# Designs tried in a protein design run: peptides against a protein of PDB entry 3B8E. Part 16

Target 1, 230 residues: chain A of PDB entry 3B8E
Amino acid sequence: PFLIFIIANIPLPLGTVTILCIDLGTDMVPAISLAYEQAESDIMKRQPRNPKTDKLVNEQLISMAYGQIGMIQALGGFFTYFVILAENGFLPIHLLGLRVNWDDRWINDVEDSYGQQWTYEQRKIVEFTCHTPFFVTIVVVQWADLVICKTRRNSVFQQGMKNKILIFGLFEETALAAFLSYCPGMGVALRMYPLKPTWWFCAFPYSLLIFVYDEVRKLIIRRRPGGWVE

## One batch from the design tools (peptide; aimed at target 1 F79 Y206)

Design b1_p13_3_s3 (made by RFdiffusion4, then SolubleMPNN; from b1_p13_3, 11 letters changed)
Fold by OpenDDE base, seed 1:
Structure b1_p13_3_s3 (fold): chain B 230 residues (1-230), chain A 13 residues (1-13)
Amino acid sequence: as target 1 above (230 residues)
Amino acid sequence: VKEILEFVEKLRK
């Protein structure tokens, strides 16, 4: 998100505080919860890991986690960002190069795509209104990410949802997202302005995409053991 | 735009 902000010179889609809330608030408990996940049904049938050949984290896992899933998360966030700004009169093309004027508090007549003038305060309201949905999008996408991380190769339908700590983690991060989104004063304190409840659903296609993608990946692994997808 | 801003302001109170 920040790279696109710099390269495209668009208004900031995700603030620093929001990033910290993701890293410290929504990622920690879920990550810890995975340590308490029940073993896969076939785990005890596998030979012990070979420390020379069976790396804990391989290139495929890194590529999937940071490349593919990360890109889907970013796309989801940016989708929500662009939709909100478009609904407020700022079309994506118009946002290109707008950052300098957007962030200038002395310019109070920045025009949107339709010639409407925006004060600095109004621009910051809509910007911070974008930060919250971006955050919520990440949380919703993380639901799928956490669920798919329950297993290495088995389907979630095979493994089930037995980890109460994971369920608690999903609830906690969702509750935190709701708190940060709707608690009075969060706009001033954290630059996270309230979000219409309907925007929570904006990320669902991306969450579903990740889920389906990983289930398909795991299905391929089960059918073709030792493939490049593993 | 106005509806969004009003909603935001309402929830900030």
Scores: peptide ipSAE 0.022, ipTM 0.521, DockQ to the pose 0.053
OpenDDE base, seeds 2, 3, 4, 5: peptide ipSAE 0.015, 0.000, 0.007, 0.014; ipTM 0.471, 0.282, 0.387, 0.437

Design b1_p13_3_s4 (made by RFdiffusion4, then SolubleMPNN; from b1_p13_3, 12 letters changed)
Fold by OpenDDE base, seed 1:
Structure b1_p13_3_s4 (fold): chain B 230 residues (1-230), chain A 13 residues (1-13)
Amino acid sequence: as target 1 above (230 residues)
Amino acid sequence: VEEVRRLVEELRK
């Protein structure tokens, strides 16, 4: 998100606070929960790995999978960002190069795509209105990420959802997202303005995309053991 | 929330 902010010179889509909430709030408990996941049903049926030939994880697969997942997450966040700004009169094309004027507190007549003038305060409200849904988008996408990380090879449908700590992690990150989104004063305290409940659903296609992607990947691994996807 | 706020303020220094 920050790279696109710099390259495209657009208003900041994700604030520092939201980044910290992701890194410290929503990612940590779920990540720890994975340590308590039950072993895959077939793990004891596998032969011991050859330490000379069998890597613990395929580096190419990791880089590709996490790279693709990260791109999908970013796309989800930016989609929400652009939709919110468009609903407020700022079309994506108009946002290009706008950052300098957007962030200038002395300019109180920044025009939107329709010629409406926006004060600095109004612009910042809209910007911070984007931070919350971007954060929520990441959380919703992280649901899929966490679920798909339960297994390396088996489908989630085969492994099931027996890890109570993982379930707790999903509730915790969701509760945190809801708290940060709807608790009074969060706009002032954390620059996270309230989110319309409908925006929670904006990320669902991306979450589903990640889930389907990983299930397909795992299906390919199961059907073609020793393939390039493993 | 307060911890996050504190961390943000620390990062602003």
Scores: peptide ipSAE 0.000, ipTM 0.280, DockQ to the pose 0.020
OpenDDE base, seeds 2, 3, 4, 5: peptide ipSAE 0.000, 0.000, 0.000, 0.000; ipTM 0.296, 0.201, 0.303, 0.323; seed 3 fails the geometry check

Design b1_p13_4 (made by RFdiffusion4)
Pose (drawn by RFdiffusion4):
Structure b1_p13_4 (pose): chain A 230 residues (1-230), chain P 13 residues (1-13)
Amino acid sequence: as target 1 above (230 residues)
Amino acid sequence: MFFSSIINRAIAN
């Protein structure tokens, strides 16, 4: 968000005070939960994991979580950013502009008068909003992530999907997300009331592609065991 | 987003 927030002055889609509420507030219990996820094979069958080569974090990981999924998620929340403006003052060709606040009203876009009224408000579309819908969209993509990372080589199909803990936290996350999105008050130091019917399902189209994606690769990694690029 | 996915996979490992 901040990266694009510079390449094209299209208003702060994700908030800073909003970032410190996902890794340190939302994905919390899920990350923990992952730990309770059980085995994946006869483990005591493999040579000791060398320490110099086979690491913990590496390209194999980063490329598949920074340069792959991390992107598909990115669109999703970024897509919701537009819908959150679209059904309010959509600038899919417009937007790209410094939104000052000492001016008050003197400017706008797409047939409007947004000012002191819609200036304290002109932002209420990302502050109380956008950030929020983007926020939730992230959570919403984090579902399938917290299930495509649940396994490392087996389809969630012929593999246990019985992580009682994860499940009851996948909700204890998605729920908090709502309570943090409708919390009558602290919503001040935070975001605001989104349109439950849709101001949620925006990233939903995406969470899928995620689950659908890696699910194939796993099954790809298999049908071709020695594997190629996958 | 990016950092969480890395963290998740790291934990899985």

Design b1_p13_4_s1 (made by RFdiffusion4, then SolubleMPNN; from b1_p13_4, 10 letters changed)
Fold by OpenDDE base, seed 5:
Structure b1_p13_4_s1 (fold): chain B 230 residues (1-230), chain A 13 residues (1-13)
Amino acid sequence: as target 1 above (230 residues)
Amino acid sequence: IADTNIKLFAIRE
């Protein structure tokens, strides 16, 4: 998100405060919950990792985390961002290069795609209105991410949802997201304005896509051990 | 987002 903000010079899609709320707030309990996950049924069929030659963070992990799942998550967030701005009169093409004028407090006549003029205060309200749904979108796609992390090779349907701590984590991160989104004063304190309930559903297709993508990947690995997907 | 994903995958492993 930050890289696209710099390269495309678009209005800030996700604030630093919202990023901190994700990294330090919503993701901690879910991450800890994975330590309590049961071992996969086929774990003894795998060779142990060699701590001298095998890095914990390998190219395969980077490819999955950044190149595959991370990209789908980013697409989900930006989809929400562009829809909100389009509903407020700013089409995606018009956002390119707009950051310079958008962030200038002395320019009160920034035009949208329909020729309407926006004051600095109005623009910042719209920007911060985007931050909260982007944050919520990340939480929703993280549901799928957490679930797919339960297993490396087996289907989630084979593993089941027996980890009560993981289930608690899903509810906790969702409750925290709702609290940060709707608690009075969060607009001033965190620049997180309340979102319409409809924005919670915007990320659902992407969350489902992540889940289906990983299940298909795991299916291929099970059918073709030692293939390029492993 | 990417940092979060690395944390989740790394903890599992």
Scores: peptide ipSAE 0.136, ipTM 0.814, DockQ to the pose 0.776
OpenDDE base, seeds 1, 2, 3, 4: peptide ipSAE 0.109, 0.107, 0.110, 0.102; ipTM 0.795, 0.794, 0.800, 0.792

Design b1_p13_4_s2 (made by RFdiffusion4, then SolubleMPNN; from b1_p13_4, 10 letters changed)
Fold by OpenDDE base, seed 3:
Structure b1_p13_4_s2 (fold): chain B 230 residues (1-230), chain A 13 residues (1-13)
Amino acid sequence: as target 1 above (230 residues)
Amino acid sequence: IENVNIRLFAIRE
């Protein structure tokens, strides 16, 4: 998000402190929870891998898959960002290059896509209004990411949801998101203004997309063992 | 679209 902020010169979609909260708060506990996941039912049916050749190939394939998932996560966050700004008169194309004028306190007549003028204060309100739902969107998308990471090959429906620690991780990251979104003072401390609960649903299509993507990937692996997707 | 700023109140709690 910060890199895109610099490159595209758009208003800041997410605060730096909130990004740190994602990296340290919402990702750590779920990652630890995966260590307690039960072995897949078919793990003993897999052929032994050659440590010299297969390791590098597998690492690259796994990295590519996670890279694609990460792209979907980023897309979800920015989608929410653009939706909020569009609903407030700033279409995505209009945001490109707008940062300089957006962040200038002395310019109080920045026009949106429809010719409405925005004061500096108004612009900062809408900017900080984007921070919370962006963060929440990442958390909601991470639900799907965490769930799909439970298995390497089996469908989540085959493996089930028996890992209590994983479930705890889901609740923990959700609770953290709720805390950062709705606790008094977060608007001042983290530049995260509270949002209506309905905005949580903005991320759901992307969570579903990640889930479907991974299930399809795993299905292909099961049907074509030894393929390039594995 | 007029009064787009008012929409902020529809998003924020």
Scores: peptide ipSAE 0.018, ipTM 0.570, DockQ to the pose 0.019
OpenDDE base, seeds 1, 2, 4, 5: peptide ipSAE 0.000, 0.015, 0.015, 0.012; ipTM 0.266, 0.530, 0.531, 0.484; seeds 1, 2, 4 fail the geometry check

Design b1_p13_4_s3 (made by RFdiffusion4, then SolubleMPNN; from b1_p13_4, 10 letters changed)
Fold by OpenDDE base, seed 5:
Structure b1_p13_4_s3 (fold): chain B 230 residues (1-230), chain A 13 residues (1-13)
Amino acid sequence: as target 1 above (230 residues)
Amino acid sequence: IGRTNIRLFAIRE
């Protein structure tokens, strides 16, 4: 998100405070919950990792985390961002290069795609109104990420949802996201304005896409062991 | 986002 912010010179899609809330708040309990996940049924058929040659973070993991799943998550966040700005009169094409004037507090006549002028204060309200739904979008797609991380090869339907700590983690991150989004004073403290309930649903297609993508990947691995997809 | 994903996948490895 930050790279696109710099390259395209668009208004900031996700604030630094919201990023900290993700890294320190919503991600901790879910990550810990994976340590309590049951072993897959085929674990004894796999070769042990060689600590001298096999890195914990390898090219395959980087490709999966950043290149595949991370890109789908980013697309979900930016989709929500562009929809909100479009509803407020700023079409995606109009946002390109707008950052310089958007962030200038002395310019109070920035025009939207329909010729309406926006003061600095009005623009910042809209920007911060985008930050919270972007944050919530990340939480919703992370539901899928956490679920797909339960297994490497087996389907989630084969593994089941028996890990109560993981279920608690999903509830905790969602409750924390709701708290940060709707608690009075969060607009002043964290620059997080409350969002309409409809914005929670914007990420659902992307969350489903992540889940389906990973299940298909795992299906291919089960049918063709030792392939390039593994 | 990428760092978060790496953490989740790496814990499972």
Scores: peptide ipSAE 0.068, ipTM 0.761, DockQ to the pose 0.767
OpenDDE base, seeds 1, 2, 3, 4: peptide ipSAE 0.055, 0.056, 0.056, 0.028; ipTM 0.742, 0.741, 0.741, 0.683

Design b1_p13_4_s4 (made by RFdiffusion4, then SolubleMPNN; from b1_p13_4, 10 letters changed)
Fold by OpenDDE base, seed 2:
Structure b1_p13_4_s4 (fold): chain B 230 residues (1-230), chain A 13 residues (1-13)
Amino acid sequence: as target 1 above (230 residues)
Amino acid sequence: IEEVNIKLFAIRE
């Protein structure tokens, strides 16, 4: 998120402290849960054919998994970010290059996509309003990501939800999201304003899409073992 | 502006 903030010069979608909370508080348990996935996983059933080459392959697979998960999470967060800003008059294209004027407290007439002028205070309110739902969206997307990453080839419906560590991780990150979203003082301390409960559902369409995509991918893999889709 | 403000409140409440 921060990289996109710099590259695109858009208003800050997620605060640095919140990002730290994601890295240390939200991602840790899920990552551990993935590492200790049950032996019923098709990934764990593979015996090393060549210890030297398979180690490299495994490292690549792990790096790809973590990298892809991170990208998917970021995409989900940005989806929510753009939805919120669009609902408040700032279309995605209009946000490009807007940061300089956005962050200038002396400019109180920043125009949105519809010609409405926004004061500095109003802009900061909408910016900080994005922080909480962005974080919540990450958690919601993680629900789907963790489920789809549980297996390489098998459907979620085939293998089931037997990993107790994963389940615990899901509850933990959800509890953290609720805490950061609704605990008094979080708006001041972390610039995470409380959000309407309905915003928890903003990421659901995205989660559904990635779930469907992954199930289709896995179906193709099962029908064509060794294909490029693997 | 009023509509925008209402939307802001709608997100936060």
Scores: peptide ipSAE 0.024, ipTM 0.525, DockQ to the pose 0.019
OpenDDE base, seeds 1, 3, 4, 5: peptide ipSAE 0.015, 0.021, 0.023, 0.008; ipTM 0.494, 0.528, 0.542, 0.523

Design b1_p13_5 (made by RFdiffusion4)
Pose (drawn by RFdiffusion4):
Structure b1_p13_5 (pose): chain A 230 residues (1-230), chain P 13 residues (1-13)
Amino acid sequence: as target 1 above (230 residues)
Amino acid sequence: FFVIAIIIFVVIL
């Protein structure tokens, strides 16, 4: 968000005070939950994991979580950013502009008068909004992530999907998300009431592709065991 | 997949 927020002055899609509410507020119990996820094979069958080569974090990881999924998620919440403006003052070709606040009203876009009314408001579309819908969309994509990372080589199909803990936290996350999105008050130091019917399902189209994606690779990694690029 | 995601993005918008 902040990166694009510079390349094309298209208003702060994700908020800073909003970031400190996902890794340190939303994905919390899921990250924990992952730990309770059980085995994946006869483990005591493998040579001790060398320490110099086979690391914990590496390209294999980063590439598949920063350069792959981290992207597909990105669009999703970035997509919702537009819809959150679109059904309000969509600038899919417009937008791209510094939105000052000492001016008050004097400017706008796409047949409007947004000002002191829609200036304290002109932002109420990202502050109380956009950030929020983007926020939720991130959570929403985090579902399939917290299930495509549940396993490392087996389809969630012929593999246990019985992580009682994860499940009851996948909701204890998705729920908090709503309570943090409709919390009558603290919503001040935070975001605002989104349109439940849709101001949620925006990233939903995406969460899928995620689950659909890596699910194939795992099955790809298999049908071809020695594996290639995968 | 990226392409598909971009198509979905463009189409819906």

Design b1_p13_5_s1 (made by RFdiffusion4, then SolubleMPNN; from b1_p13_5, 11 letters changed)
Fold by OpenDDE base, seed 5:
Structure b1_p13_5_s1 (fold): chain B 230 residues (1-230), chain A 13 residues (1-13)
Amino acid sequence: as target 1 above (230 residues)
Amino acid sequence: VLELALKLIKERL
């Protein structure tokens, strides 16, 4: 998100506080829950890793985590951001280069795509109104990410949802996201303004896309072991 | 972490 904020000079899509709430809040219990996942049924049929030649973090893992899944998650967040700003009169093309005037407290006549003028206070309200749905979007796509991380090769349908700690993690991160979004005083303390319940559904297509993409990837690996997808 | 650090710097600037 921050790279696009710098390159495109758009209003800030995701707050620092919201990023901290993800990294230190919502993702902690889900990440720990993976330590309690059952081994895949075919694990004893795989060759052990060679510690001299095979890196624990390899190019394939980096490509999958940062280059593929991480990009789909970022696209989901930005989609939510652009939809909210468009509903408030700021079309995506109009946001390019707008950051300089947007962040200037002395400019109180910034025009939207329809010629409506926005004060500094009004602009900051709509910006912070975008931060909470972006945060919630990340939590919703993290549901899919956590579920796909249960296995490396087997389908989630073969592995099942037997890990009770992982299920607890999904409820915990969702409850924490709801608390941070709707608790009184979060707008002042964290700059997280309440969101309409409809914004929770904005990420669902991207969450489904992550899940389908990984299941297709795993299907290819099962059919063609030792291929470039592994 | 890098995005967070850069944003914290920007808020102080």
Scores: peptide ipSAE 0.008, ipTM 0.420, DockQ to the pose 0.030
OpenDDE base, seeds 1, 2, 3, 4: peptide ipSAE 0.008, 0.007, 0.008, 0.000; ipTM 0.419, 0.419, 0.444, 0.309; seed 3 fails the geometry check

Design b1_p13_5_s2 (made by RFdiffusion4, then SolubleMPNN; from b1_p13_5, 11 letters changed)
Fold by OpenDDE base, seed 3:
Structure b1_p13_5_s2 (fold): chain B 230 residues (1-230), chain A 13 residues (1-13)
Amino acid sequence: as target 1 above (230 residues)
Amino acid sequence: VLDEALKLIEELL
């Protein structure tokens, strides 16, 4: 998010405090829950890793996590961001390079895509209105990410949802997201204005996409062991 | 205390 804010010079899509709420709040319990996942049925057929040559975090894991899944997550968040701004009169093309004027408190006549002028205060309200839905979009996409992380090769349908701690983690992150989004005072404290319940559904296609993508990937790995997808 | 902590975090970020 922040890299695109700098490179594209768009209004800030996600606040720093909101990012901390993701990294320290919503992600920790789900990540810890994976330590309690049942081993895959084929785990004993795999050779032990060589501690000297085989890294725990390899290039393939980085490519999968950041290059594929992380990109889909980012696209989901930005989709929500662009939809909200478009509904408020700012089309995606108009946002490119707008940051300089957007963040200038002395400019009170920034035009939207329809020629409507926006004061600094009005612009900041719209910006902060984007933070909460972006955050919620990340949480909704993280549901799929957590579920796909249960296994390396087996389908989630083969592994099942027996990890009660993981299920608890999904509820915890969702409850925390709801708390941060709707608790009185969070708008002032976190610059996270309350979102309409409809915005929760904006991420669902991306969560489904992640899930389907990973299930297809795992299916390919099972059918073609030793392929470039493994 | 929470507001001060949040401000401190915001300043550090």
Scores: peptide ipSAE 0.008, ipTM 0.385, DockQ to the pose 0.019
OpenDDE base, seeds 1, 2, 4, 5: peptide ipSAE 0.007, 0.006, 0.008, 0.008; ipTM 0.343, 0.334, 0.408, 0.364; seed 2 fails the geometry check

Design b1_p13_5_s3 (made by RFdiffusion4, then SolubleMPNN; from b1_p13_5, 11 letters changed)
Fold by OpenDDE base, seed 5:
Structure b1_p13_5_s3 (fold): chain B 230 residues (1-230), chain A 13 residues (1-13)
Amino acid sequence: as target 1 above (230 residues)
Amino acid sequence: VLEEALKLIEELL
């Protein structure tokens, strides 16, 4: 998010406060819940890692976590951001380079893609209205991310949803996201303006994409052990 | 750009 904000000079898609709410709020309990996950049924049939040759954090893990799953998460958030701004009159192409004028408090006549003029206050309301749905989009995508992290090789359907702490984590992060989105005063305190309930569904295709992608990856690993996908 | 981003963070906090 922040890299695209700098490179493309677009209005800020995700605020620092919303990032902190993800990293310190919604993701903590889910991450801890993975410590209580049951071992995969075939773990004792696998060869142990060689500590001299096999790194814990290898290029394959980095590629999967940051290069694939993390990029799908970012795309989901940006999709929500661009849809909201487009509904308010700002088409994606018009946002390129707009940041300088957008953030200038003395410019009260910034034009949208339809020639409507926006005051500084109006622009900031729209920006902060984008931050909350972006945050919620990340939470919805994190549901799939947490579920796929239950296993390295076996399907989630083989592992099942027996970890009650993980299930609690999914409800906790969702309840926290709803609280931060709809509690009175959050617009002033955290710059998180309320979102329409329909925006919760905007992330569902991306959540499904992550889940399907990981299940296909795991299927390939099971069929071709020792491949580049491991 | 970094200075502007930092200023934005200061204005938003």
Scores: peptide ipSAE 0.009, ipTM 0.361, DockQ to the pose 0.026
OpenDDE base, seeds 1, 2, 3, 4: peptide ipSAE 0.007, 0.006, 0.008, 0.008; ipTM 0.337, 0.332, 0.374, 0.394; seed 4 fails the geometry check

Design b1_p13_5_s4 (made by RFdiffusion4, then SolubleMPNN; from b1_p13_5, 11 letters changed)
Fold by OpenDDE base, seed 3:
Structure b1_p13_5_s4 (fold): chain B 230 residues (1-230), chain A 13 residues (1-13)
Amino acid sequence: as target 1 above (230 residues)
Amino acid sequence: VLEEALKLIKEKL
């Protein structure tokens, strides 16, 4: 998110505090919960990792996590961001390069895509209105990400949802997201303005996409062992 | 990400 903010010079899509809430709040318990996941049924049929040649985190895992899943997560967040700004009169094309004028407190006549002028205060309200939905979008997409991370090869339907700590993690991250979004004073303290409940659903297509994508990938791996997808 | 976030917090404080 921040890289695109710099490169495209768009208004800040995700606040610093919201990023910290993701990294320290919503992601930690889910990540720890994966350590308690049951081994896949075929794990004992695999050769032990060679500690001298094989890394725990290989290039393939990094490519999947950051290159594929992370890209879909980012797209989900940015989709929500662009929808909110478009609903407020700022079309995606108009946001390109707008940051300089957007962040200038002395410019009170920044025009939207329809020629409406926005004061600095009005612009900051809209910006901060984007932070909470972007955050919630990431959390909703993380549900799918956490669930797909349970297994490398087996379907989630084969593995099942037996890990109670993982289920607790999903509940915890959702409860934290709701707390940060709706608790009185969070708008002032965290610059996270209250979220309309409808914005929770904006991420659902992306969460579903991640889930379906990974299940299809795992299906291909099961049908064609040793393929380039493995 | 945490280090970048901490840096940004320091810049805004």
Scores: peptide ipSAE 0.012, ipTM 0.402, DockQ to the pose 0.027
OpenDDE base, seeds 1, 2, 4, 5: peptide ipSAE 0.000, 0.000, 0.000, 0.007; ipTM 0.366, 0.286, 0.310, 0.350

Design b1_p13_6 (made by RFdiffusion4)
Pose (drawn by RFdiffusion4):
Structure b1_p13_6 (pose): chain A 230 residues (1-230), chain P 13 residues (1-13)
Amino acid sequence: as target 1 above (230 residues)
Amino acid sequence: FFFIFFFVFFLLF
C-alpha cells in the first residue's frame, strides 16, 4: 500500500495504526494454532537435520510467501480498495492525487462536491472505510493461507484437517475482525461499519485462488517427487 | 455501474 502510495499518490489504502492489528492482533492465534498441527510422516525416519544447510527460514520459504502468495493476497486487498471507492466515487482511471485538508471542499472528482462535509468525509472512505475493507480482506485471504500453510506437502484432503485449535481461532480471528470492524466507539481510533453483504466478500474471490494455487503445487511436488522448479 | 463491473472484471483477469 505505502509503496504504491508513493508511485501514484492513490490514497493510503492500508493504515499504519491498521497494520498493528493483523500480525499483532489478527493472525495471532492462527500463528499459535499452526503449532498444534500434527505430523506429516515417519519423522524419526530422516537423518538429523543438518544445521549449516537445511535452515528454518530461506528462499524456499520467502519466495513462496513473499514473492508468491504475498502478492496474490496483495491484489485481493488492493482490489477491494477500489470497490470500496468505486461504489462511492470510483477513480479506476482517476484518483491519483494529493488530498489536502486545509482547503476544504474546493476540489473533488467524478461529479461531486466533497468538502468540509465530504472532506471530514472525503477520507471517511478510507479511514472508517477502505482501510477497513482492506483490513477485512487481508483477514479474508488469511484464511486459505492458514490452511495452505497448515500442510507442507500433503493435500488438505488426504491429510488431517482436524486442528481443533486452528479452526476455533480461524473463527476467533475472522470474528474479532468484525468486532473490530463494527465496534461502536473505538471505531474512532479505528475503522468503520462496512456493508456486510459485500464490504467483506471482496477479497473472497481471491482467498480461493490462494487455496487453489499451492494446493496444486503440493500435488505437483508429488506426482513428480524429485521435483523440478517446484 | 456497468463501468464498475467492467473494471472489477478487468482487475480480476

Design b1_p13_6_s1 (made by RFdiffusion4, then SolubleMPNN; from b1_p13_6, 10 letters changed)
Fold by OpenDDE base, seed 2:
Structure b1_p13_6_s1 (fold): chain B 230 residues (1-230), chain A 13 residues (1-13)
Amino acid sequence: as target 1 above (230 residues)
Amino acid sequence: SEEIEKFLKEFLE
């Protein structure tokens, strides 16, 4: 999020402190839970490969998994961010390069995509309103991501939900999201304004899409073992 | 202030 903020010069989608909460509070337990995920049923049937090759494959798989999960989370957050700003008159294309004027407190006539002028205070309220939904969206996307990343080849329906640590992680991150979203003072302390319950569902279509995509991917892998999709 | 209050009301209620 911060990288895109710098490169695209868009209004800040998520505060730095909130990012730290994601990295340390939200992502840690889920990430650990994946390490303790129950072995996939088909993996146990494979003969041991060359230890050197297996280590490299595992490292590559882990790196790809973490990289992909992070990208997916960011995309989900940005989706919500752009939705909120678009609903307030700022289309995604209009946000490009707007940061300089957006952050200038002396400019009170920043125009949105429809020619409406926004004061500095109004802009900052909209900006800070995005922080909480962005965070919550990451958590909601994380629910799906953790579930789909449990297995390489098996579907969620085949593998099931047996990892107690994963379940605990899901509850923990959800509780943290609720706390940061609704606890008094978070708006002042973390620039996270309270969120309407309806915004929790903003990420659901995206999560569903990812889930379907992954299930299709896994289906292809099962039908074509050793293919390029692996 | 009034516009801010209106925005907050519309967004948070």
Scores: peptide ipSAE 0.013, ipTM 0.519, DockQ to the pose 0.044
OpenDDE base, seeds 1, 3, 4, 5: peptide ipSAE 0.005, 0.000, 0.000, 0.006; ipTM 0.403, 0.265, 0.381, 0.354

